Peptides against a protein of PDB entry 8YVU. Designs and how they scored, part 20

Target 1, 39 residues: chain A of PDB entry 8YVU
Amino acid sequence: PQLCYILDAILFLYGIVLTLLYCRLKIQVRKAAITSYEK
Target 2, 160 residues: chain B of PDB entry 8YVU
Amino acid sequence: TWLTVLKKEQEFLGVTQILTAMICLCFGTVVCSVLDISHIEGDIFSSFKAGYPFWGAIFFSISGMLSIISERRNATYLVRGSLGANTASSIAGGTGITILIINLKKSLAYIHIHSCQKFFETKCFMASFSTEIVVMMLFLTILGLGSAVSLTICGAGEEL

## One batch from the design tools (peptide; aimed at target 1 T19 R30)

Design b2_p13_8 (made by RFdiffusion4)
Pose (drawn by RFdiffusion4):
Structure b2_p13_8 (pose): chain A 39 residues (1-39), chain B 160 residues (1-160), chain C 29 residues (1-29), chain P 13 residues (1-13)
Amino acid sequence: as target 1 above (39 residues)
Amino acid sequence: as target 2 above (160 residues)
Amino acid sequence: CYILDAILFLYGIVLTLLYCRLKIQVRKA
Amino acid sequence: SVFFYIFLATVFL
């Protein structure tokens, strides 16, 4: 009954999860590009 | 096979360490700049007053930098410094967790007994705001400490 | 406030859709 | 590049 930031609290978790998943994907793709471009 | 997986997956832990260090500064500066932290009737601030946002800001930052640079550049003396910075960050997080827990204990002791019936917007909006902020910081610090301890136990993997 | 929260509430949907598309594309690669 | 990605993640948050 006192909404706004209570619903906005889970959005910060959503942001943290996405900002970490993109970093993990970028590092993984860079590693895969390095391993595939060597030969 | 846990050691190999932890070794090959290393610099993301540094990414999440530097993300914790960077996001700790913003909260610490905003909270310590918007209003004085020594004239609170409920003495709600028991973590920002102890320097915790500025106690592990350039502390987690250096451990994340060392961990990131470790795989980028395999320096002779950087490997030794990375383990020390990881274990010092583990200790700092261990202290931060308990100080944040006693901050939650005091904030709940303030808001629990006759200070404000039901939710906020009666007399102590700052008390609920500080409680929510500290809860978010505690969760983020747990996330950061878990990665710091995982990197600390992955980095040695050998005698000395 | 509430509407401001709603405007950034669907940004996550599109961001996750593009993230899944990138994942499937990289899996094909 | 990793540092820039961390910077973008911080700005996003």

Design b2_p13_8_s1 (made by RFdiffusion4, then SolubleMPNN; from b2_p13_8, 10 letters changed)
Fold by OpenDDE base, seed 5:
Structure b2_p13_8_s1 (fold): chain B 39 residues (1-39), chain C 160 residues (1-160), chain D 39 residues (1-39), chain A 13 residues (1-13)
Amino acid sequence: as target 1 above (39 residues)
Amino acid sequence: as target 2 above (160 residues)
Amino acid sequence: as target 1 above (39 residues)
Amino acid sequence: DILEEVKKAVEFL
């Protein structure tokens, strides 16, 4: 049971970090698409 | 800038906030339907007694909906309304986290004091169940607060 | 204990989905960068 | 509908 709660905390933090990284990467894709369109 | 990022993800944040609110509401209704909290001895369900799953879910749902509507219509009056709702939801989320932490501490203390070796004892089962539900609600509340704060920052940046 | 395992399963699935989406997005950024360099 | 909003959000992602 204690290990389950620790795992929940780790997975929760991982989910938050991945969400932030996904948002940043999505912006990079959009910027790259805009720069490709302007050429 | 971070503000432009938050603006582009405003709809997503609103949807996540609504989803979080709906899950909290579902948990609240299930707990209230299955358990008679009034007959449970102690403060194990203090967050439920305070009605947090209900009012918190309402605030998050309203904030999320207003944020989505504000983004779609791009009207100044809706932006201000969304900012107000998101600010209120952020305050509500912070209060909810505080209540949930207090409830969690009480539940953990109860489990420790009663040395719950027998999981099938009614008191130990209820304390364990409460702890699990409170942890789930805490995670959902943190997600909701994060979305509400992000939307608030985005709205504040548009007003400046 | 059972609810903890359910939460772990949900968070784990969420983490996997986000990781896959992140990988796909990273590949898109790389492809966009390569196409921009070849022009 | 919440489902339609969720679908739109998924399409936005």
Scores: peptide ipSAE 0.461, ipTM 0.801, DockQ to the pose 0.138
OpenDDE base, seeds 1, 2, 3, 4: peptide ipSAE 0.439, 0.452, 0.414, 0.452; ipTM 0.796, 0.802, 0.780, 0.794; seeds 2, 3, 4 fail the geometry check

Design b2_p13_8_s2 (made by RFdiffusion4, then SolubleMPNN; from b2_p13_8, 10 letters changed)
Fold by OpenDDE base, seed 5:
Structure b2_p13_8_s2 (fold): chain B 39 residues (1-39), chain C 160 residues (1-160), chain D 39 residues (1-39), chain A 13 residues (1-13)
Amino acid sequence: as target 1 above (39 residues)
Amino acid sequence: as target 2 above (160 residues)
Amino acid sequence: as target 1 above (39 residues)
Amino acid sequence: DILNEVQKAVDFL
């Protein structure tokens, strides 16, 4: 039972971090696409 | 750059906020329908007694809707309205988190005091169930607050 | 206890999906960078 | 627009 709550906290934190990383990577893809279009 | 990104994700944040609000409303409705909180002894459901699932969900829904409308119409007056709603939703979310943390502490203390070795005891079951629901609501509230704060930052950046 | 496990399952699934999306996006960024370097 | 983005995301999967 206690392990379940700890796992929830870890998975939640992981989800937040992945969301932030995904947003950053999406921005990088968009920047790369713009740079390729200007060439 | 960060403000531009948040602006592009404003609609997504608004939808996330609405979804979070709907889930909170569903949980609130289910708990109120299945459990008569008025007859439950103790402060196990203090967040529900305060009506947080309802008013919090309403604030998040309104904030999300206003954010989507503001983005779609691209009107200055809607931006200000959205900023106000997002600020209110952020305050509501912060208050909700505080209430939920207090409720969680009370529920955990109750479980500890009663040494709930017998899960089948009605009081222990209710305290455990309350703790689970409060934790879920806390996660949803944090997500909603994150969305509202992000939208507030976007709106503030547009006013500058 | 059961709700905790349900939440764990949802968060775990979310984490897997985000990881897959992140990996795909990272591959796209790399491909875009290679294509821009060959031009 | 969100539905189109979701559909693009699904198509990306």
Scores: peptide ipSAE 0.454, ipTM 0.792, DockQ to the pose 0.127
OpenDDE base, seeds 1, 2, 3, 4: peptide ipSAE 0.466, 0.446, 0.416, 0.457; ipTM 0.792, 0.791, 0.782, 0.798; seeds 1, 4 fail the geometry check

Design b2_p13_8_s3 (made by RFdiffusion4, then SolubleMPNN; from b2_p13_8, 10 letters changed)
Fold by OpenDDE base, seed 4:
Structure b2_p13_8_s3 (fold): chain B 39 residues (1-39), chain C 160 residues (1-160), chain D 39 residues (1-39), chain A 13 residues (1-13)
Amino acid sequence: as target 1 above (39 residues)
Amino acid sequence: as target 2 above (160 residues)
Amino acid sequence: as target 1 above (39 residues)
Amino acid sequence: DILEEVLRAVKFL
């Protein structure tokens, strides 16, 4: 059970980090698409 | 700017709020259906007794829906409505976090006081179950609050 | 403990889905960057 | 767009 809670914490942190990275990457894709359209 | 980023992710944040609300509602419904919280001794389920999974889910759902509608229709009146709803949802989320933290402390205190070394005791099982559910609800509430605050800041930026 | 394992399964699935989405988005960013460099 | 991307992601899965 203790290992399960530790795993939950790690997976939760991983989920948050991935969500932030996904948001940043999505912004980069949108910026790149806009820059390619203006050229 | 940071505001431009939030504006572009407003629909995503709204969907996240709705999803969080639905998960909270599902958990609340399941817990209420499986466990008779009224017959459980102590304040282990104080957050559930307060009805947080239900009213919190309603607030987050309304906030998320209004945010999505506001973004899709691009109407000024909807932006103000969304800002109000997101502000209310942020307050509700903050209150929910407070209730969940209090519940978590009570659940942990119960486990420590009763020396719950034997997991198979009904009271200890219920306290452990409560702790797990409260932790899950706390994480979901933090995510919901983060989305609601982000939407509130985005809406405030649109009014300026 | 059973609920902890259920939560682990949900968080794990969420992490996998986000990782796949992140990888796809990263590939899109790279493709967009290459296309913008060739213009 | 996000909903469509999520739906496409779910369909891919």
Scores: peptide ipSAE 0.503, ipTM 0.805, DockQ to the pose 0.182
OpenDDE base, seeds 1, 2, 3, 5: peptide ipSAE 0.493, 0.499, 0.483, 0.478; ipTM 0.806, 0.800, 0.794, 0.800; seed 3 fails the geometry check

Design b2_p13_8_s4 (made by RFdiffusion4, then SolubleMPNN; from b2_p13_8, 10 letters changed)
Fold by OpenDDE base, seed 4:
Structure b2_p13_8_s4 (fold): chain B 39 residues (1-39), chain C 160 residues (1-160), chain D 39 residues (1-39), chain A 13 residues (1-13)
Amino acid sequence: as target 1 above (39 residues)
Amino acid sequence: as target 2 above (160 residues)
Amino acid sequence: as target 1 above (39 residues)
Amino acid sequence: DILEEVEEAVKFL
């Protein structure tokens, strides 16, 4: 049970970090698409 | 700018808020259906006794729906309405976090007082279950609050 | 304890899905960057 | 657009 809670915390943190990274990447893709269109 | 990023993700944040609300409602309903919280000794389920999963879910659902509608219709009056709803949802989320933290402390205190070495005792099992559910609800509430605050910032930035 | 394992399974699935989406977005960013460099 | 992207992502999965 203690290992399960630790795993939950790690997976939760991982999910948050990935969500932030995903948002950043999505913004980069959009910026790249806009720059390619202006070009 | 961060505001531009948040505006582009408003629909996502709204959907996330609705999903969080639905999950909270489902958990609240399941817990209320499986457990007679009224018959459980102590304040282990104080968050549930306060009805947080229900009213919190309602606030988050309304806030998320209004945010999605506001983004889709691009109407100024909907932006203001969404801002108000998201502000209310943010306050509700903050209150919910406070209630959940208090509940978590009580649940942990109960586990410590009763020296729950054996999880097979009904009281210890219920306290452990409560702790798990409260932790889940706390994480969901943090996500909902983050979404609501983000939507509030977006709405405030549109009213400028 | 059973609920903890269910939560772990959900968080794990969420993490996998986000990782796949992140990888796809990362590939798209790289492709967009290469296309922008070739123009 | 995000819902469509999610739907496409789910379809790809």
Scores: peptide ipSAE 0.453, ipTM 0.793, DockQ to the pose 0.153
OpenDDE base, seeds 1, 2, 3, 5: peptide ipSAE 0.429, 0.467, 0.442, 0.438; ipTM 0.795, 0.813, 0.792, 0.792; seed 2 fails the geometry check

## One batch from the design tools (peptide; aimed at target 1 D8 L11, target 2 F27 I133)

Design b2_p14_1 (made by RFdiffusion4; failed a check: a stray cysteine)
Pose (drawn by RFdiffusion4):
Structure b2_p14_1 (pose): chain A 39 residues (1-39), chain B 160 residues (1-160), chain C 29 residues (1-29), chain P 14 residues (1-14)
Amino acid sequence: as target 1 above (39 residues)
Amino acid sequence: as target 2 above (160 residues)
Amino acid sequence: CYILDAILFLYGIVLTLLYCRLKIQVRKA
Amino acid sequence: SPFLCYILDAISFL
């Protein structure tokens, strides 16, 4: 009954999860590109 | 096979360490700049007053930088420094967790007994704001400490 | 406030959709 | 109070 930031609290978790998943994907793709471009 | 997986997967832990260090500064500067932290009737601030946002800000940052640079550049003396920085950050997080827990204990002791019936927007909006902020910081610090301990136990993997 | 939250509430949907698309594309690669 | 609510919106946006 006192909404706004209570619903906004889970959005921060959503932001953190996405900002970490993108970093992990970028590092993984960079490693895959390095391993595939050597030969 | 744990050691190999932890070794190959290393610099993301530094990414989450430096994300914690960077996001700790913004909260600490905003909270310590918007209003004085020594004239609170309920003395709600028991973590920002102790320097915690500025106690592990350029502390997690240096551990994240060392860990990131470790795989980028395999320096002779950087491997030794990375383990020390990881274990010092583990200790700093261990202290931060307990200080943040006693901050939650005091904030709940303030809001619990006759200070404000039901939710906020009666007299002490700042109390609920500080409680929510500290809870978010505690969760983020747990996330960061788990990765710091994982990197600390991955880095040695050998005698000395 | 509430509507401001709503405007950034769907940004996550599109962001996760593009993230899944990138994942499937990289899997194909 | 609206000001601190906006700070929370900025934190959640980050």

Design b2_p14_1_s1 (made by RFdiffusion4, then SolubleMPNN; from b2_p14_1, 10 letters changed)
Fold by OpenDDE base, seed 1:
Structure b2_p14_1_s1 (fold): chain B 39 residues (1-39), chain C 160 residues (1-160), chain D 39 residues (1-39), chain A 14 residues (1-14)
Amino acid sequence: as target 1 above (39 residues)
Amino acid sequence: as target 2 above (160 residues)
Amino acid sequence: as target 1 above (39 residues)
Amino acid sequence: LDLLLLLLLLLSAL
């Protein structure tokens, strides 16, 4: 039970980090698409 | 194509497989160091008694190493060796998952039979701890199997 | 304790889905970069 | 980056 809560905390932190990375990558894709449209 | 993506990630998959194997080995050694499995009554740690964390980690480590070596040297004989090792690791992973599921069922059955309402009872604590470790090992084994299967598909695609 | 295991499963699935989405997005960024270089 | 993401997934599965 305590290990389960530790695992939940790690997985939650990991999910947050992945979400932030995904958002950053999504912004990069959008910037690349805009740059390609302006050319 | 899917094969092209997998080929580009082959080294990564190999590293992932080695890492998964090392983690499984670490969990196995920690459990063996903290708990005397030989004195534990019942089949709560049946996967550990079978030595799964050890042999599973060895198979995954060998498969991962062979995959990395095969990718780096790009030799036909290494491709075959890697494919064989990845296939063996996939079989080992499948067997490991089966053992872990059986262990999980036994642990859950033990908790149910003893009506573990009090967490601080030694038997209930051990059963709960075993269940948690088995679940963690199951997730690791699934990841290891996924990497081994991916590497096997990559190797098979290179032989065709 | 049962809720903790369910949460672990949900977080694990979320991690897998985010990884797949991230890989797809990375491929899109690479394709967009190649297209911008060819112009 | 894909390697890092997979590593993070593996760490998440632990």
Scores: peptide ipSAE 0.566, ipTM 0.832, DockQ to the pose 0.075
OpenDDE base, seeds 2, 3, 4, 5: peptide ipSAE 0.548, 0.551, 0.569, 0.565; ipTM 0.823, 0.820, 0.837, 0.833; seed 4 fails the geometry check

Design b2_p14_1_s2 (made by RFdiffusion4, then SolubleMPNN; from b2_p14_1, 12 letters changed)
Fold by OpenDDE base, seed 5:
Structure b2_p14_1_s2 (fold): chain B 39 residues (1-39), chain C 160 residues (1-160), chain D 39 residues (1-39), chain A 14 residues (1-14)
Amino acid sequence: as target 1 above (39 residues)
Amino acid sequence: as target 2 above (160 residues)
Amino acid sequence: as target 1 above (39 residues)
Amino acid sequence: TLLFLLLLLELASL
């Protein structure tokens, strides 16, 4: 049971980190798309 | 471009708050329907007794809806209203987290004191179930607070 | 305990989906960067 | 937005 809660916390943290990384990457894709459109 | 991104983020955060609120309400209603919290000895469900799933969900839902409406109508009065609602939602979220942490501590202490090796004992089962529900609610509340704070910062940036 | 395992399963699934989306987005950023360099 | 919504759904499922 304790392992399950620890796993939940790790998975939650991982989800947050992945979301932040995804948002950053999405912004980069948008910037790259804008730069490609201006050329 | 930046304004359009912020708008899309605000709508998203608003939807997030509403969803978080709805899930908190669902968990609250399920717990209240399945368990007679009034007859449970101890403060294992202190967050439920305080009505947090209900009022917290309402605050988050209102904040989210106001944020979406404010973004869509782009009216100055709605921006102020959204900022106020988001601020209130952030305060509510912080209070909710505090209540949930206290509840979690009590639940964990209860489990530790009773040496709940026999999961089939009604008290240990209830304490474990409460802990699980409180943890879920805590995560939802943290998400709701994060969205509300983000919306508050965005709204404050527009007023500036 | 059962709820914890269900939660772990959902979080794990989400983590996988996010990782796949992140990988796809990363590939898109790389492709956009390569296209901008060839230009 | 959809991914963040899915993340919220996962967090909510936690």
Scores: peptide ipSAE 0.565, ipTM 0.826, DockQ to the pose 0.084; fails the geometry check
OpenDDE base, seeds 1, 2, 3, 4: peptide ipSAE 0.547, 0.556, 0.537, 0.564; ipTM 0.820, 0.823, 0.809, 0.831; seeds 1, 2, 3, 4 fail the geometry check

Design b2_p14_1_s3 (made by RFdiffusion4, then SolubleMPNN; from b2_p14_1, 11 letters changed)
Fold by OpenDDE base, seed 1:
Structure b2_p14_1_s3 (fold): chain B 39 residues (1-39), chain C 160 residues (1-160), chain D 39 residues (1-39), chain A 14 residues (1-14)
Amino acid sequence: as target 1 above (39 residues)
Amino acid sequence: as target 2 above (160 residues)
Amino acid sequence: as target 1 above (39 residues)
Amino acid sequence: KEELLLFLLELAKL
């Protein structure tokens, strides 16, 4: 049971980090698309 | 620039693979030191009896090390070596996942048959502990496989 | 304790899906960058 | 941990 909670904490942290990275990358893609449309 | 980014990603993936391998090895050694798996009734620790934490950890460690060395030295022979090692590690990871899934099924079946409602029963405790360890090992093996496959794809792209 | 294992499964699945999406998005960003460089 | 953090920070700047 304690190992399960440790794993949950690690997976939760991993999920948060990936979500933040994904959001940043998505914003970059959108900015690049806007810049390409204005040219 | 793109190649340098890929190289940095390769190093990170290699480090992740080594770390995963080390964790698997540590769990294997701890379990073998605390528990005499050979005297445990049933196939609850079948993955450990097969020696997966040991040979799998070795393969992943070698693959990760070769990937890091290949990136740092930028030598063609090291790239090929890393590709080979990553391929071998991917196969080892797939085999490990299969073994762990079989072990997990056996452990779950054991828990179900014995109606393990009482946590303090020695047999039920061991089955539950085995299940927890197998799930952790399965997760680590999947991460290792993902890193090895990613490194293999990157290495194959550099040879082309 | 049973809820912990369910949470582990959900978080694990989420992590896999996010990793795949991140990889796809990264490939798209790279393709967009290459296309912009050729123009 | 520091190298991992630096790597993550570099990835975030990319």
Scores: peptide ipSAE 0.472, ipTM 0.807, DockQ to the pose 0.036
OpenDDE base, seeds 2, 3, 4, 5: peptide ipSAE 0.472, 0.455, 0.464, 0.472; ipTM 0.806, 0.800, 0.810, 0.808

Design b2_p14_1_s4 (made by RFdiffusion4, then SolubleMPNN; from b2_p14_1, 11 letters changed)
Fold by OpenDDE base, seed 4:
Structure b2_p14_1_s4 (fold): chain B 39 residues (1-39), chain C 160 residues (1-160), chain D 39 residues (1-39), chain A 14 residues (1-14)
Amino acid sequence: as target 1 above (39 residues)
Amino acid sequence: as target 2 above (160 residues)
Amino acid sequence: as target 1 above (39 residues)
Amino acid sequence: QEEFLLLLLELSRL
């Protein structure tokens, strides 16, 4: 059970990091789309 | 084309493979440090006894590193080297998955045979722990194999 | 303990899905950048 | 570990 909780913590952290990266990438896509629309 | 997409993600796949390898190595070392697998009766830790976390991690790490280097330098010799390493890592990953599945089946069979109602019994705890770790390693190995196969396909596509 | 394993499976699946979405988004960013450069 | 971290950082910047 303790190892399961450790795994949960690692997977949770991984999920948070991926979510942050996804959000950053989404913002970049939006910025690129806006720049493309203004040209 | 799908090949062009994979080529663009080669570094990412390589890093993912290295990360997967490092996680597998960490799990292997932790399990070996916490548990004396040599004193555990049965085949519950057959994958660990075979040293899979170690050699599998090495193969995946080498394959990932070579893939990253190959993409960065864009040299034909590195592409061939990466293809060879990724092919070897794919074979290693497939073998690892097979070993882990066998271990998982044995661990599950052990749990079922002993009707482990008391989780706090040492044998049942060890079998449950083994099952958990083997499942984790199986998922990591599947991810590693997926990355290695993807990198192999990319490398093969560059040679053609 | 059983709930922990279920959580692990969900988090793992979430991680895979996020990775795929991240890859797709990265491809979109690259395509947008190329299109912006050709203009 | 440092090279891996650097590689992850470089990947995060891509």
Scores: peptide ipSAE 0.496, ipTM 0.807, DockQ to the pose 0.041
OpenDDE base, seeds 1, 2, 3, 5: peptide ipSAE 0.483, 0.485, 0.486, 0.481; ipTM 0.801, 0.815, 0.794, 0.802

Design b2_p14_2 (made by RFdiffusion4)
Pose (drawn by RFdiffusion4):
Order: structure tokens, then sequence, then C-alpha cells
Structure b2_p14_2 (pose): chain A 39 residues (1-39), chain B 160 residues (1-160), chain C 29 residues (1-29), chain P 14 residues (1-14)
């Protein structure tokens, strides 16, 4: 009954999860590109 | 096979360390700049007053930088420094967790007894704001400390 | 406030859809 | 998203 930031609290978790998943994907793709471009 | 997986997966832990260090500064500067932290009737601030946002800001940052640079450049003396910085950050997080827990204990002791019936927007909006902020910091610090301890245990993997 | 929260509430949907598309594309690669 | 969520908190503070 006192909404806005209670619903906005889980959005911060959503932001953290996405901003970590993108970093993990970028590092993984960079490693895969390095391993595939050597030969 | 846990050691190999932890070794090959290393610099993401430095990414989440440096993300913690970077986001700790924004909160700490905004909270310490918007209003004085020594004239609170409920003395709600028990973590920002102790320097915790500025106690592990350029502390987690240096451990994340060392861990990121470790795989980028395999320096002779950087490996030794990375383990020390990881274990010092593990201790700093261990302290931060308990100071944040006693901050939650005091904030709940203030809001709990006759200070404000039901939710906020009666007299002490700042008490609920500080409680939510500290809870978010505690969760983010748990996330950072788990990665710092995982990197500390992964980094040795050998005698000395 | 509430509507401001709603405007950034669907940004996550599109962001996760593009993230899944990138994942499937990289899996194909 | 993180910054926007933090600014919404600040907006409630004021």
Amino acid sequence: as target 1 above (39 residues)
Amino acid sequence: as target 2 above (160 residues)
Amino acid sequence: CYILDAILFLYGIVLTLLYCRLKIQVRKA
Amino acid sequence: IIIASFLIFISFFF
C-alpha cells in the first residue's frame, strides 16, 4: 500500500543482474575470439 | 576440477569488484553531501559515520584492478600483491557486514517502537530511506564479498 | 514517479530480448 | 537503470 520504491527496489537487482551478465558475455566472447583467431 | 574452473574464470570477479567499488562511491558521496551526518535525532547513520563507504571504496577498487591486470599482464610481483589485496578486501568486507548488521539493528529499533506507526511519511521518512539504502548496500556487499573470497581461495592454489 | 518507473520498466524487456538474440547468434557461431 | 532507480529514491527524499 506504499508502493513506488518498493517496486523500484527489485529494479535495482534487475539492473545489477543485467550489468553483470553483459560483462560476463563480453569477456567470454573476447576469449572465444582470441582462441579462434590464433589459427 | 574446481581449481581449473576458478582459474580460467577470473577477471569477471575483478569486474564485479570494481563495480562494487564504483557504485559505493556514488552512494557514499550523495549521502555524505546531501545532509550532515552528525545531527540526526535517531542517530540513524551508523555506517556512513564510520567511513564504510569510503573505507572499502578505493580498497575494493585496488583489488579489482590487480585481479583484472593479473591475466592481462603476468608481472613477477603482481601475483603476490593480488592475494594480499584479495584477503585484505575479504577482512574489510567481513567487518562491513557486521557494522551494516548493527546499523540495521539500530534502525529497526528506532522504527519499531512508537517512532512511526505503519509505514513512513509521518515523521521519519529518512529512517525508512536509510534502512532501504543500507539493505541495498548490504546485499551488494554480500555479492562483492562472495566473489572476493572466491578469488582469494582461487588465487593461491599452490604452496605459498 | 510511478509513470517514470514504468517508462524504464519495459527497457529491461527489450534489453533481455536482444541479449537472448545475441546468445542464440553466438551459439550459432 | 541503476542510476534511474537511485534518482527515484532521491526524488522521494525531496

Design b2_p14_2_s1 (made by RFdiffusion4, then SolubleMPNN; from b2_p14_2, 13 letters changed)
Fold by OpenDDE base, seed 1:
Structure b2_p14_2_s1 (fold): chain B 39 residues (1-39), chain C 160 residues (1-160), chain D 39 residues (1-39), chain A 14 residues (1-14)
Amino acid sequence: as target 1 above (39 residues)
Amino acid sequence: as target 2 above (160 residues)
Amino acid sequence: as target 1 above (39 residues)
Amino acid sequence: LLQLVFDLLLLLLS
């Protein structure tokens, strides 16, 4: 049972990190799209 | 820039593989040190008896290392080697997942047969612990497989 | 205890999905960058 | 290994 909670914590942290990275990447895509549109 | 991004991804995946391998090794060694698997009823730790944490970790580690080296040196032979290693690691990961699933099923069946209502009973505790460890290893193996497959795809793309 | 395992599964699935999405998004960013460079 | 992970994270964030 305790191991499950530890795993949950790790997975949760991983999910948060991935979400942040995804958001950053999405912003980059948007910036790139805007730059391409202005050209 | 594109190459740099690809390199960063490859390195990340390689590190992920190495990390997964290390975690698997750690779990394997801990389980082997704490539990005498040879004296446990055979079906609970079948994955450990098969040595999966060891060989699986080795494959993932080699794959990750080769991926990192390939990325750093940017040599054609290293790319091919990394691709081969990643493919092998992917196969190993798939096999490991299968073994772990089988082990998990056996563990669950054991728990069901013995009607483990008391968690503190030795047999039930061991079965539960085994199940937990197997699940953790399964997740790690899936992560490793994912990284290996990703690296394989990237490597294949570079060769084309 | 069982709930923890379910949570683990959900978080794990979420992590996989996010990873795939991140990869796809990264590919898109790269394609956009290439297109912008060719212009 | 930890340093490598850290470097990779920094590279990804950059």
Scores: peptide ipSAE 0.482, ipTM 0.805, DockQ to the pose 0.033
OpenDDE base, seeds 2, 3, 4, 5: peptide ipSAE 0.481, 0.481, 0.490, 0.468; ipTM 0.812, 0.795, 0.814, 0.796; seed 4 fails the geometry check

